# Peptides against a protein of PDB entry 9IZ0, part 10

Target 1, 345 residues: chain A of PDB entry 9IZ0
Amino acid sequence: ITCLGSNGHTYKQLVKGGNDDLRQDAVMEQVFEQVNGFLRSYRKTSQRNLSMRTYKVIPLALKTGVIEWVQDTIPLGEYLDSAHKVYHPKEWSLSTCRKLIAEKQMEDLETRLKVYDLVCRHYRPVFRHFFLESYADPVQWFTTQTNYARSTAVASVLGHVLGLGDRHGQNILIDKTSGEVIHIDLGIAFEQGKKLPVPECVPFRLTRDVVDGMGITGVEGVFRRCMEFTLETLRREEDSLLSVLEVLRYDPLFSWLISPLRRMKKQKMQLENFNQPESGNITTDASRDPKIQRNNVSGESEAERAILKVRQKLSSTLSVEASVGELIRIAQDPSYLALMFCGWS

## One batch from the design tools (peptide; aimed at target 1 D166 H168 P197)

Design b1_p10_3 (made by RFdiffusion4)
Pose (drawn by RFdiffusion4):
Structure b1_p10_3 (pose): chain A 304 residues (1-257, 299-345), chain P 10 residues (1-10)
Amino acid sequence: ITCLGSNGHTYKQLVKGGNDDLRQDAVMEQVFEQVNGFLRSYRKTSQRNLSMRTYKVIPLALKTGVIEWVQDTIPLGEYLDSAHKVYHPKEWSLSTCRKLIAEKQMEDLETRLKVYDLVCRHYRPVFRHFFLESYADPVQWFTTQTNYARSTAVASVLGHVLGLGDRHGQNILIDKTSGEVIHIDLGIAFEQGKKLPVPECVPFRLTRDVVDGMGITGVEGVFRRCMEFTLETLRREEDSLLSVLEVLRYDPLFSWLGESEAERAILKVRQKLSSTLSVEASVGELIRIAQDPSYLALMFCGWS
Amino acid sequence: VAPHSPSPHV
């Protein structure tokens, strides 16, 4: 539902009747805003203008809340389905990949990796072409690319820290003229998903297409640097963060999918921010664990 | 009822 504005600008409201965890999304957005404040009160984490982008959430009811449909965007999942066909029509479709992996579900590890390797060989990455031929001449393109890289890196680090759940393309919105990513529908949090009926391996969203969209350079450069600066800044302001997560603990609103998984979840948050390992080594291990095909094969259908 | 993973959407 799109309405005009007194200043003359239209605002789009996405109302949902489905039982999306909009209250959890709202509290998570509050945490994200406070994180943006942390990144604001620091030299390195603000020269890059890095921020975990927030979309305003106004949940009138958990089942029937209303959120801000962000200014003109194309979701990642709804995108690069058309781009896949247009750019690479000869290669296999998502139908061949999907249920072919469906055949992979009951198979062993080697079979799963083999079939995944085959399908991934068939379907070359295509998201790299969104930032080309869409935005503008090169300066704006590069600004948009670095904005996407920064925003996705910060969102991914924060989601790994807070154990964010679903990370399909249907839950990622790319801005357009700016390039900052907006994660949507973050209902599953505090390590909720991996422990699904169907298990996962990857801690944060990182497919081949996503790393291809970061530019010619994969996730080694601006992405890693932004991630590591985010990790160090989050560690420096760790006490305030755990304070925020504690106040989330003690209220019966945040979903942590007497004693609760929330305690163990924040302990894992502390471990993730623990200074025992160098931050650079932590970012390196995170990139490796999110990029390696062995982990990616077991994730789920698609996710090429 | 058998459990299953939630389906993603927009």

Design b1_p10_3_s1 (made by RFdiffusion4, then SolubleMPNN; from b1_p10_3, 7 letters changed)
Fold by OpenDDE base, seed 3:
Structure b1_p10_3_s1 (fold): chain B 345 residues (1-345), chain A 10 residues (1-10)
Amino acid sequence: as target 1 above (345 residues)
Amino acid sequence: PLPVAPVPSL
């Protein structure tokens, strides 16, 4: 829909209806706005304009809401698929890479690492070309690449702390005006991604293409330093952040558990993305639900466990530099990336 | 377009 604002501007909005719980997305956006307040209050983060890019979510009913349409954006995965065909037309298709990884999904780590390495050799990074294509002026190019590295650093720290997982390339938008990242579909939080059929093993997405967009310094430039400043700010505001999350503990509408329906939908999307050969109606018989032991963990016990994990991730036991260094190492480790649905791009 | 999680077109 398109709405006329009281300011005379027209706003395009998406109305969602049906089976999607927008309340989790709306709550995560509210948490990000609070964190953006903290980032504005501290000199090291404020001087760099560090923020998590947000979008407006208005839940109207249990499964209905309105979402802001973010203008001038492209999904990271859509850009990467198109750019890879242009810059590397002799390399493997995304479908070929997905197929090879999927065929080895049940194999040992050594076999999965060999296939991941093979895929990586036949599917090279291209995301640096986004900045080279989009910005003819060297100052704009440098500014937008810097904004990308900064926004990715904030999103990576928040993604780790709030347990958003790896995030696939369709759930990450690139703002074509600023170079900033926008994370969408925030209904997997507090490490619930580890309960997916393909479990999320990384703290955030730091694949080869995500790094290629940072330019010649990769992770060792703006990205690492902005992660450090963001984590330093969150550690200082630990009590404030935990107080915001405690409000969600008592929200009867917030689900600390991935809903069975959302799990099935994400499972289907994972399986469909694995099983793209050409246009055959593969009716995946959903009848083999592995009897995941419904341990009757109360939603309150999961909320408490989630808050305890956030506190643990904000612990000052390691320096900010050591903590960020370990997060970057884990997020780039082939032993984790080879286990992901799309760890090569 | 925001790929807001694909709304199945009913």
Scores: peptide ipSAE 0.006, ipTM 0.493, DockQ to the pose 0.062
OpenDDE base, seeds 1, 2, 4, 5: peptide ipSAE 0.005, 0.006, 0.006, 0.006; ipTM 0.421, 0.449, 0.459, 0.443

Design b1_p10_3_s2 (made by RFdiffusion4, then SolubleMPNN; from b1_p10_3, 7 letters changed)
Fold by OpenDDE base, seed 3:
Structure b1_p10_3_s2 (fold): chain B 345 residues (1-345), chain A 10 residues (1-10)
Amino acid sequence: as target 1 above (345 residues)
Amino acid sequence: PPPKAPEPSL
């Protein structure tokens, strides 16, 4: 739909209905707006304009809502697939890489590391070209690459703290005007991704292409420093953040439990993304229902556990620098990336 | 694009 705002501007909006719970996305966007308040109040983050990019979500009914249309954006994964074909036409296809990783999913870590290394040698990073292609002016190039590194740093800290897990390349939009990242489909939070059939093992997405977009300094420049300032702000505002999350504990619209249907849909999406051979009949042999151990954990007990886990992640037991250093190390560790659906790009 | 994941086109 297209709506005329009270400011005379026309806004494109997406009306979604059906099987998607937009209430989870709306709640996470509200948490990000509160965190953006903390980032604006703190000198070190405010001076750098650090923010999580948000989008408007209005839930209308159960599984129905209106979502903003984010203009001038592209999904990271769509750009990377297209750019890889242009810059590395002799390397393996994304489908070949996915197939090889999937074929070894049930193998030991050593075998999975070997296939991950093989895929990495045949699929090189290209995301630096986004900035080189999009910005002819050196000042615009530097500014947008800096904005990308800053926004990725904020999203990485928030992704870790709120347990958003691995954000695949279709869940990350790149703003073509600013270079900023926009995270979409926020329906997995508070480490619920660890309960997926392919568990999310990384604190946030920091793949080779995500790093290649940061330019020559990689993670050691703007990215690391902006992660440090963001984490320092969140530690300072711990009680304020926990108070926001405590409101969500009692929100009947927020589900601390992945619904069996949403789990099955995400399971199916993970399995189907693994099972893309060429356009032959997808016989979904639905016969391997993984015995969902129905641990009858109440939603209240999961909410309490989630808040305790956020508090633990904000602990000052390590310096900000040491904590950020460990997060960056884990997010880039081949032993975790080899376990992901798409850890090579 | 919409700020909801395109369903990965199966």
Scores: peptide ipSAE 0.024, ipTM 0.638, DockQ to the pose 0.066
OpenDDE base, seeds 1, 2, 4, 5: peptide ipSAE 0.008, 0.000, 0.016, 0.000; ipTM 0.485, 0.451, 0.566, 0.409

Design b1_p10_3_s3 (made by RFdiffusion4, then SolubleMPNN; from b1_p10_3, 7 letters changed)
Fold by OpenDDE base, seed 3:
Structure b1_p10_3_s3 (fold): chain B 345 residues (1-345), chain A 10 residues (1-10)
Amino acid sequence: as target 1 above (345 residues)
Amino acid sequence: PPPEAPKPSL
């Protein structure tokens, strides 16, 4: 739909209906707006304009709402698939890489590391080309690459703290004007991604292409420093952040548990992406219902556990630098990336 | 799982 604002501007809006609970996304966007308040109040983050890019979500009814259409964006995974075909036309297709990883999903870690390394050798990073293609002026190139590294750093810290897990390349939009990242489909939070059939093992997405977009310094430049300043701000505002999350504990509209239907939908989507050979009739033999151990964890007990886990992640037991260093290490560790659906790009 | 990007619902 298209709406005329009170300011005389026309806004494109997306109406969603059917099976998506937009209330989860709306709540996470509200948490990000509160965190953006903390980032604006703290000198080290404010001086760098550090923020989580947000988008407007208005839930209208159960499984229905309006979402802001984010203009001038592209999904990271759409850019990477297209750019890889241009810059590396002799390398493996994304479908070939997905197939090889999927065929080894049930194998041991050593076998999964071998296939991950093989895929990485036949599918090289290309995301640096986004900045080189999009910005002819060296100052614009440097500014947008810096904005990308900054926004990715904020999103990585928040993704870890709020347990958003692996944000795959279609869940990350790139703003073509600013170079900033925008995270969409926020309906998995508080480590509920670890309960998926392919568990999310990384604190945030820091794949080879995500790093290639940071330029020559990779993670050791703007990215690491902006993660440190973001984490320092969140540790300072721990009580304020926990108070925001405690309001959500009692929100009857917020589900601390991934719904069985959403779990099945995400499972089906994972299996369909693993099972993309060419356009043949995929009989999804739905007969292997993995015995969902219905641990009757109450939503209240899961909310309490989630808040305790956020507090644990904000603990000052390690320095900010040591904590960020460990997060960056884990997010880039081949032993975790080899377990992901798409850890190579 | 792939996002449902905000696919324009028709």
Scores: peptide ipSAE 0.011, ipTM 0.571, DockQ to the pose 0.090
OpenDDE base, seeds 1, 2, 4, 5: peptide ipSAE 0.006, 0.000, 0.008, 0.000; ipTM 0.421, 0.405, 0.525, 0.368; seed 4 fails the geometry check

Design b1_p10_3_s4 (made by RFdiffusion4, then SolubleMPNN; from b1_p10_3, 7 letters changed)
Fold by OpenDDE base, seed 1:
Structure b1_p10_3_s4 (fold): chain B 345 residues (1-345), chain A 10 residues (1-10)
Amino acid sequence: as target 1 above (345 residues)
Amino acid sequence: PPPVKPIPSL
C-alpha cells in the first residue's frame, strides 16, 4: 500500500497478512534498536558507526501488520541470480544447483559434500560486482564495501547471539546507497531454525558470495575486526541485553516456538516457489490452524531456555578473537554448508 | 523497481 504521511510525504508500506507473526519481527527490531544503543555508547563500535539496520514494523493483529518499505534496496538473492547469469552465463542455473542439493538431501555427509563441491565449481561467486557496478568513484566504492563488511559483521554477531534462522538470499536486503545489509523476516529466532525439517547448522550466513562482497581481504579485514568489536560490546552489555529479553519472557503475545505446521510450510513453500514458472495462483487452502491451546507453562520454560542460550553465547570463557574465529570457521565450513536446505543457498 | 518481497497471496 501507499500511505500519505501527516508530513505530506508518500510512504510505500507492505501489508503482510497470513502465517507470519509480525509481532516477532517487531520485537526483534526493538531488540536491535537497544543493541544499536549499546553500539553507539561503546568507543570501538561508535567510531565505526556500527549498527544493525532496522525497519519499522507495526503489528495490527496476531498475523497481520504493516512493514516499512525499505527504499533503494535489492534482495541479495535477486541480485546474485541476475549477476550470475551476466558474469557466468556458461555456469549452472541456481535452479539446477538447488535441484542437485535437494536430490541428495537424505544422503550421507560424504555424498552431500561431493554434491556441494560440484555445485560450487559450477556456480562461482559474483557479489564483488555489486560494488564495482554501482560505484564508479573509488572513494564511494571503498566506503560502500566497508559499510557492507561492517553491517554484515554486526548482523552476523547478532544473528548468532539471538539465534536468527531463515537467512536465505531473499531475507537479506542490500542498500544500494550505503552498501549496508537489512535483515528481514525475523520469524525464526532463538535457534528455532534447528527445528526445521532440514535443520540449520551454521551460526549465520557466510556463503561464498557474502564473503566475495567483502573484497580482496574477505573475512580477514574489516569484517573479522567489526565482529570482534560487536561481540566485545555485547559481552560488556550482557545484563542490559538480558534485561531486554526478560521483558519478552512476560509478553503473552511473543512466540518462542515456531509451530510444527509453520516449520513444514516454510521449507515446502521454498521448494514450490523455485519449481513453478510465474503462472499459478496457488490458493493455499487456509486450513484453520487448530487453536493450539498455549500451555503457558511451556512458553515460560522455552523463554528461559532461550535467555540461557543467549547468556552462554556471551560467555567470556574464550577470548573475543577466539570466539569470533570459531564462528567464522563454522559459518564457512563446507561440512556445515552442505547440510543446509537447498533453498537457503 | 524496488524489490518485490513476494507478498504471500492472502
Scores: peptide ipSAE 0.016, ipTM 0.458, DockQ to the pose 0.048
OpenDDE base, seeds 2, 3, 4, 5: peptide ipSAE 0.015, 0.014, 0.006, 0.006; ipTM 0.471, 0.462, 0.462, 0.445; seed 5 fails the geometry check

Design b1_p10_4 (made by RFdiffusion4; failed a check: the pose's geometry)
Pose (drawn by RFdiffusion4):
Structure b1_p10_4 (pose): chain A 304 residues (1-257, 299-345), chain P 10 residues (1-10)
Amino acid sequence: ITCLGSNGHTYKQLVKGGNDDLRQDAVMEQVFEQVNGFLRSYRKTSQRNLSMRTYKVIPLALKTGVIEWVQDTIPLGEYLDSAHKVYHPKEWSLSTCRKLIAEKQMEDLETRLKVYDLVCRHYRPVFRHFFLESYADPVQWFTTQTNYARSTAVASVLGHVLGLGDRHGQNILIDKTSGEVIHIDLGIAFEQGKKLPVPECVPFRLTRDVVDGMGITGVEGVFRRCMEFTLETLRREEDSLLSVLEVLRYDPLFSWLGESEAERAILKVRQKLSSTLSVEASVGELIRIAQDPSYLALMFCGWS
Amino acid sequence: SSAPSVSHPS
């Protein structure tokens, strides 16, 4: 539902009747805003203008809340389906990949890796072409690319820290003229998903297409630097963060999918921010564990 | 068996 504005600007409101965890999304957005404040009160984490982008959430009811449909965007999942066909029509479709992996579900490890390798060899990455031929001449394109890289890196590090759940393309919105990414529908949090009926391996959203969209350079450069600066900044302001997560723990609103998984979850948050390992080594291991095909094969259908 | 709601590519 799109309404005008007194200043003359239209605002789009996405109202949902489905039982999306909009209250959890709201509290998570509050945490994200406070993180943006942390990144704001520091030299390195603000020269890059890095921020985990937040979309305003106004949940009138958990089942029937209303959120801000962000200014003109194309969701990642709804995108690169058309781009996949237009750019690579000869290669296989999503139908062949999907249920072919469906045949992979009951198979062993080697079979799952083999079929995944085959399908991934068939379906070359295509998201790299969104930032080309869409935005503007090169300066704006590069600004948009670095904005996407920074926003996705910060969002990914924060989701790994807070154990954010679903990370399909249907839950990712790319801005357009700016390039900052907006994660949507973050209902599953505090390590909720891996432990699904169907298990996962990847801690944060990192497919081949996503790394292809970061530019010619994969996730080694601006992405890693932004991630490691985010990790160090989050560690330096760790006390305030755990304070925020504690106040989340004591209230019965945040979903942590007496004693609760929330305690263990924040302990794992502390471990993830623990200074025992160098931050650079932590970012390296995170990139490796999110990029390796062995982990990617077991994730789920698609996810090329 | 119970499962949380998760998106699926269709």

Design b1_p10_4_s1 (made by RFdiffusion4, then SolubleMPNN; from b1_p10_4, 6 letters changed; failed a check: the pose's geometry)
Amino acid sequence: VEAPPVTVPV

Design b1_p10_4_s2 (made by RFdiffusion4, then SolubleMPNN; from b1_p10_4, 7 letters changed; failed a check: the pose's geometry)
Amino acid sequence: EFAPPVTVLE

Design b1_p10_4_s3 (made by RFdiffusion4, then SolubleMPNN; from b1_p10_4, 7 letters changed; failed a check: the pose's geometry)
Amino acid sequence: VEAPPVTVLE

Design b1_p10_4_s4 (made by RFdiffusion4, then SolubleMPNN; from b1_p10_4, 7 letters changed; failed a check: the pose's geometry)
Amino acid sequence: PVAPPVTVLE

Design b1_p10_5 (made by RFdiffusion4)
Pose (drawn by RFdiffusion4):
Structure b1_p10_5 (pose): chain A 304 residues (1-257, 299-345), chain P 10 residues (1-10)
Amino acid sequence: ITCLGSNGHTYKQLVKGGNDDLRQDAVMEQVFEQVNGFLRSYRKTSQRNLSMRTYKVIPLALKTGVIEWVQDTIPLGEYLDSAHKVYHPKEWSLSTCRKLIAEKQMEDLETRLKVYDLVCRHYRPVFRHFFLESYADPVQWFTTQTNYARSTAVASVLGHVLGLGDRHGQNILIDKTSGEVIHIDLGIAFEQGKKLPVPECVPFRLTRDVVDGMGITGVEGVFRRCMEFTLETLRREEDSLLSVLEVLRYDPLFSWLGESEAERAILKVRQKLSSTLSVEASVGELIRIAQDPSYLALMFCGWS
Amino acid sequence: PPSNVLLSTP
């Protein structure tokens, strides 16, 4: 539902009748805003203007809340389906991949990796072409590319830290003229998903297409640097963060999918921010664990 | 086979 504005600008409101965890989304957005404040009160984490982008959430009811449909965007999942066909029509469709992996579900590890390798060799990455031929001449394109890289890196580090759940393209919105990513529908949090009926391996969203969209350079450069600066900044302001997560723990609103998984979850948050390992080594291991095909194969259908 | 209630599908 799109309404005008007194200043003359239209605002789009996405109302949902489905039982999306909009209250969890709201509290998570509050945490994200406070993180943006942390990144604001520091030299390195603000020269890059890095921020985990937040979309305003106004949940009137958990089942029937209303959120801000962000200014003109195309979701990642709804995108690169048309781009896949237009750019690579000869290659296989998502139908061949999907249920072919469906045949993979009951198979062993080597079979799963083999079929995944085959399908991934068939379906070359295509998201790299969104930033081209869409935005503008090169300066704006590069600004948009670095904005996407930064925003996705920060969002990913924060999701790994807070154990964010679903990270399919249907839950990622790319801005357009700016390029900052907006994660949507973050109902599953504090390590909720891996432990699904169907298990996962990847800690944060990192497919081949996503790394292809970061530019010619994969996730080694601006992405890694932004991630590591985010990790160090989050560690430096760790006490305030755990304070925020603690106040989330003591209220019965945040979903942590007497004693609760929330305690163990924040312990794992502390471990993820623990200074025992160098931050650079931590970012390196995170990139490896998110980029390796062996982990990616077991994730789920698609996710090329 | 098991399925996911909370997970999106393509």

Design b1_p10_5_s1 (made by RFdiffusion4, then SolubleMPNN; from b1_p10_5, 8 letters changed)
Fold by OpenDDE base, seed 5:
Structure b1_p10_5_s1 (fold): chain B 345 residues (1-345), chain A 10 residues (1-10)
Amino acid sequence: as target 1 above (345 residues)
Amino acid sequence: LPVSPFRTEP
């Protein structure tokens, strides 16, 4: 829909009436707005304009709401599929790569590593071309690539700390004006990605194309330093962040658990869209969600466990540099990436 | 169709 604001400007908005609970997205966006307050208050982060890009979510009823239309954006996965066909037309299709990984999903780590390496040799990174194509001026090119590395660093730290899952290429937008990343569909949080049929094993998305977009320095430039400054700010503001999360502990509307039905649906839809690209209208009649009596006691115990994990991730037991170094290592490790869902790489 | 930056549910 398009709304006329009281200021005379027209705003484009998405009305969502699907089975997804927009209240989770709205709550995560509120947490990001508070974290953006901390990033603005701290000199090391404020002087670099570090922020998590946010969008407005207004829940109207159960499973319905209005979402801000983020202008001038493209999904990362849409750009990468198009660009790979242009720059590497002799390499394997994304469909061939996903099929080979899926066929070996039940095999041992050694077999999965061999297939992952084989796919990597026949599907090379292309995301550096986004900046080269979009920005002919060298100053604009450098500025937008720097903004990309900064925003990806903030999103990577927050994604790890809050345990954000389902970070596939369609849930990450690129702002074509600034080069900043915008994370969407925040309905998998607090490590519930580990409960998917194929568990998520990495702290955040740091795939080969995510690194290729950082330019010649990869992770060893702006990205690493901005992760360090972001984690330093979150450790300083630990009590403030935990106080924001404690308000959610007592919110009867917030779901700390991904439902078994939603877990199956998230990865199944990614497989169905892969096998039939042309069949638009699968109204999966999910009208039979059994009335799981929300034992209020189970929700509170899961919220407490989630907050304890956030506190553990903010622990000062390791230096900021050592903690960031280990997160970057794990997020790029083939032994973890080869275990991910076939739609991840 | 204007590609919704948000996940295009069909």
Scores: peptide ipSAE 0.017, ipTM 0.468, DockQ to the pose 0.055
OpenDDE base, seeds 1, 2, 3, 4: peptide ipSAE 0.015, 0.010, 0.012, 0.011; ipTM 0.488, 0.524, 0.548, 0.554

Design b1_p10_5_s2 (made by RFdiffusion4, then SolubleMPNN; from b1_p10_5, 8 letters changed)
Fold by OpenDDE base, seed 2:
Structure b1_p10_5_s2 (fold): chain B 345 residues (1-345), chain A 10 residues (1-10)
Amino acid sequence: as target 1 above (345 residues)
Amino acid sequence: LPVSPYRTEP
């Protein structure tokens, strides 16, 4: 839809009708705005303009809402598929890579690592070309690549701390004007990604293409230092962040658990994306959501476990540098990436 | 086409 704003400007908006509860997205966006307040208050993060990019979500009903149309963006996965065909036309297609990984999904880790390595050799990173193509001016190129590394660092720390899942290339937008990342579809949080049919075992997305976009330094320099400054800010503001999350404990609308229906939908989408390369409209017929009597007792126990896990991730037991170093190591570990749906890109 | 951040079915 297109709406006329009170300022006389027209804004495109997305009306989402369907089985996904936008209330979780709206709540996570509110948490990001609070975190952006902390990032603005701390000298090391404010001097670098570190922020999580946010978008407006207005829930209208249980399964309907309005989402801001983020202009001048492209999904990371859409850019990467297109760019790979241009820059590496002799390498394997994304569908071939997905098929080979899927054929080995029930095999041991050694076999899965071997097929992952094979796929990686036949599907090389291309995301550096986003910055090289989009910005003819060297100053704009350097600025936008720096903004990408900074925004990815903030999103990586927040994604780990809040346990954001479903971070595939279609749920990460790139702003073509700033180079910043925008994370969308925030409906899998607090480590509920581990309950997906393909369990998420990485703290955040740091695949080869995500690293290739950082330029010649990769994870070293801007990205690592911005992760360190972001984590230092969140550790300083731990009590403030936990107080924001405690409000969600008592929100009857917030869901600490991934619904069985959402798990099944994500399973179908994963299986269909394995079997058909084409953007099939998944008309999920409206199977009656059984009135899950939310046993309030189970929701409170899951909220408490989630908050305790956030506190554990903010622990000062390790230095900021050691904690960030371990997160970067795990996020790039082939033993985890080989188990993912698309860990090579 | 500017891709909707959420794949809404048309």
Scores: peptide ipSAE 0.024, ipTM 0.647, DockQ to the pose 0.054
OpenDDE base, seeds 1, 3, 4, 5: peptide ipSAE 0.021, 0.023, 0.024, 0.022; ipTM 0.651, 0.676, 0.666, 0.624; seed 5 fails the geometry check

Design b1_p10_5_s3 (made by RFdiffusion4, then SolubleMPNN; from b1_p10_5, 7 letters changed)
Fold by OpenDDE base, seed 5:
Structure b1_p10_5_s3 (fold): chain B 345 residues (1-345), chain A 10 residues (1-10)
Amino acid sequence: as target 1 above (345 residues)
Amino acid sequence: PPVSPFRTEP
């Protein structure tokens, strides 16, 4: 819909109806706005304009809401699929790569590593070309690439701390004006990605293309330093962040648990959308959500575990540099990346 | 096409 604001400006809004719970997105966006307050108050982060990019979510009812239309954006995965066909037309299709990983999904780590390495040899990174194509002026090119590395660093730290999952290329938008990343579909948080049929085992998305977009320095420069300053700010504001999360513990509208049905649907839809060429509207009438008796006791215990896990991730036992170094290592480790779902890679 | 800031459900 398009709404006329009281200021005389027209705003595009997405009205979403269906099985997605927009309340979780709205709550996570409120947490991001509080974190953005902490990032603005601290000199090391404010001097670099570090922020988590947010969008407006207004839940209207159970399974319905209004979402801000983020203008001038493209999904990372849409750009990468298009660019790979242009720059590497002799390499394998994304379809072929995902099929090979899926065929080995139940095999041992050694077999999955061999397939992952084979796919990597036949599907090379291209995301550096986004900045080269979009910004002919060298100052704009450098500024937007720097903004990309900064925003990716903030999103990586915050995504790790809050345990954000389902970070595939369609759930990460690139702002074509600023080069900043915008994370969407926040319906997998507090490590619930580990409860997917194929568990998520990386702290955040740091795939070869995510690194290629950082330019010649890769992770070694703006990205690493901005992760360090972001984590330093979150450790300083630990009590403030935990107080925000504690309010959510008692919110009867917030769901700390992904239902088994939603877990299966998230990975199954990614496989089905891959095997069907452009044929219409299968309304999968999964209209029988069994009345999950919300054992309120189970929700409270999972909220407490989630808050304890956030506190553990903010621990000062290791230096900021050592903690960031280990996160960057794990997020790029082929032994973890080869275990990820084929639709995530 | 309008690029939905959410996954295009088909």
Scores: peptide ipSAE 0.016, ipTM 0.468, DockQ to the pose 0.057
OpenDDE base, seeds 1, 2, 3, 4: peptide ipSAE 0.013, 0.010, 0.011, 0.011; ipTM 0.518, 0.532, 0.552, 0.564

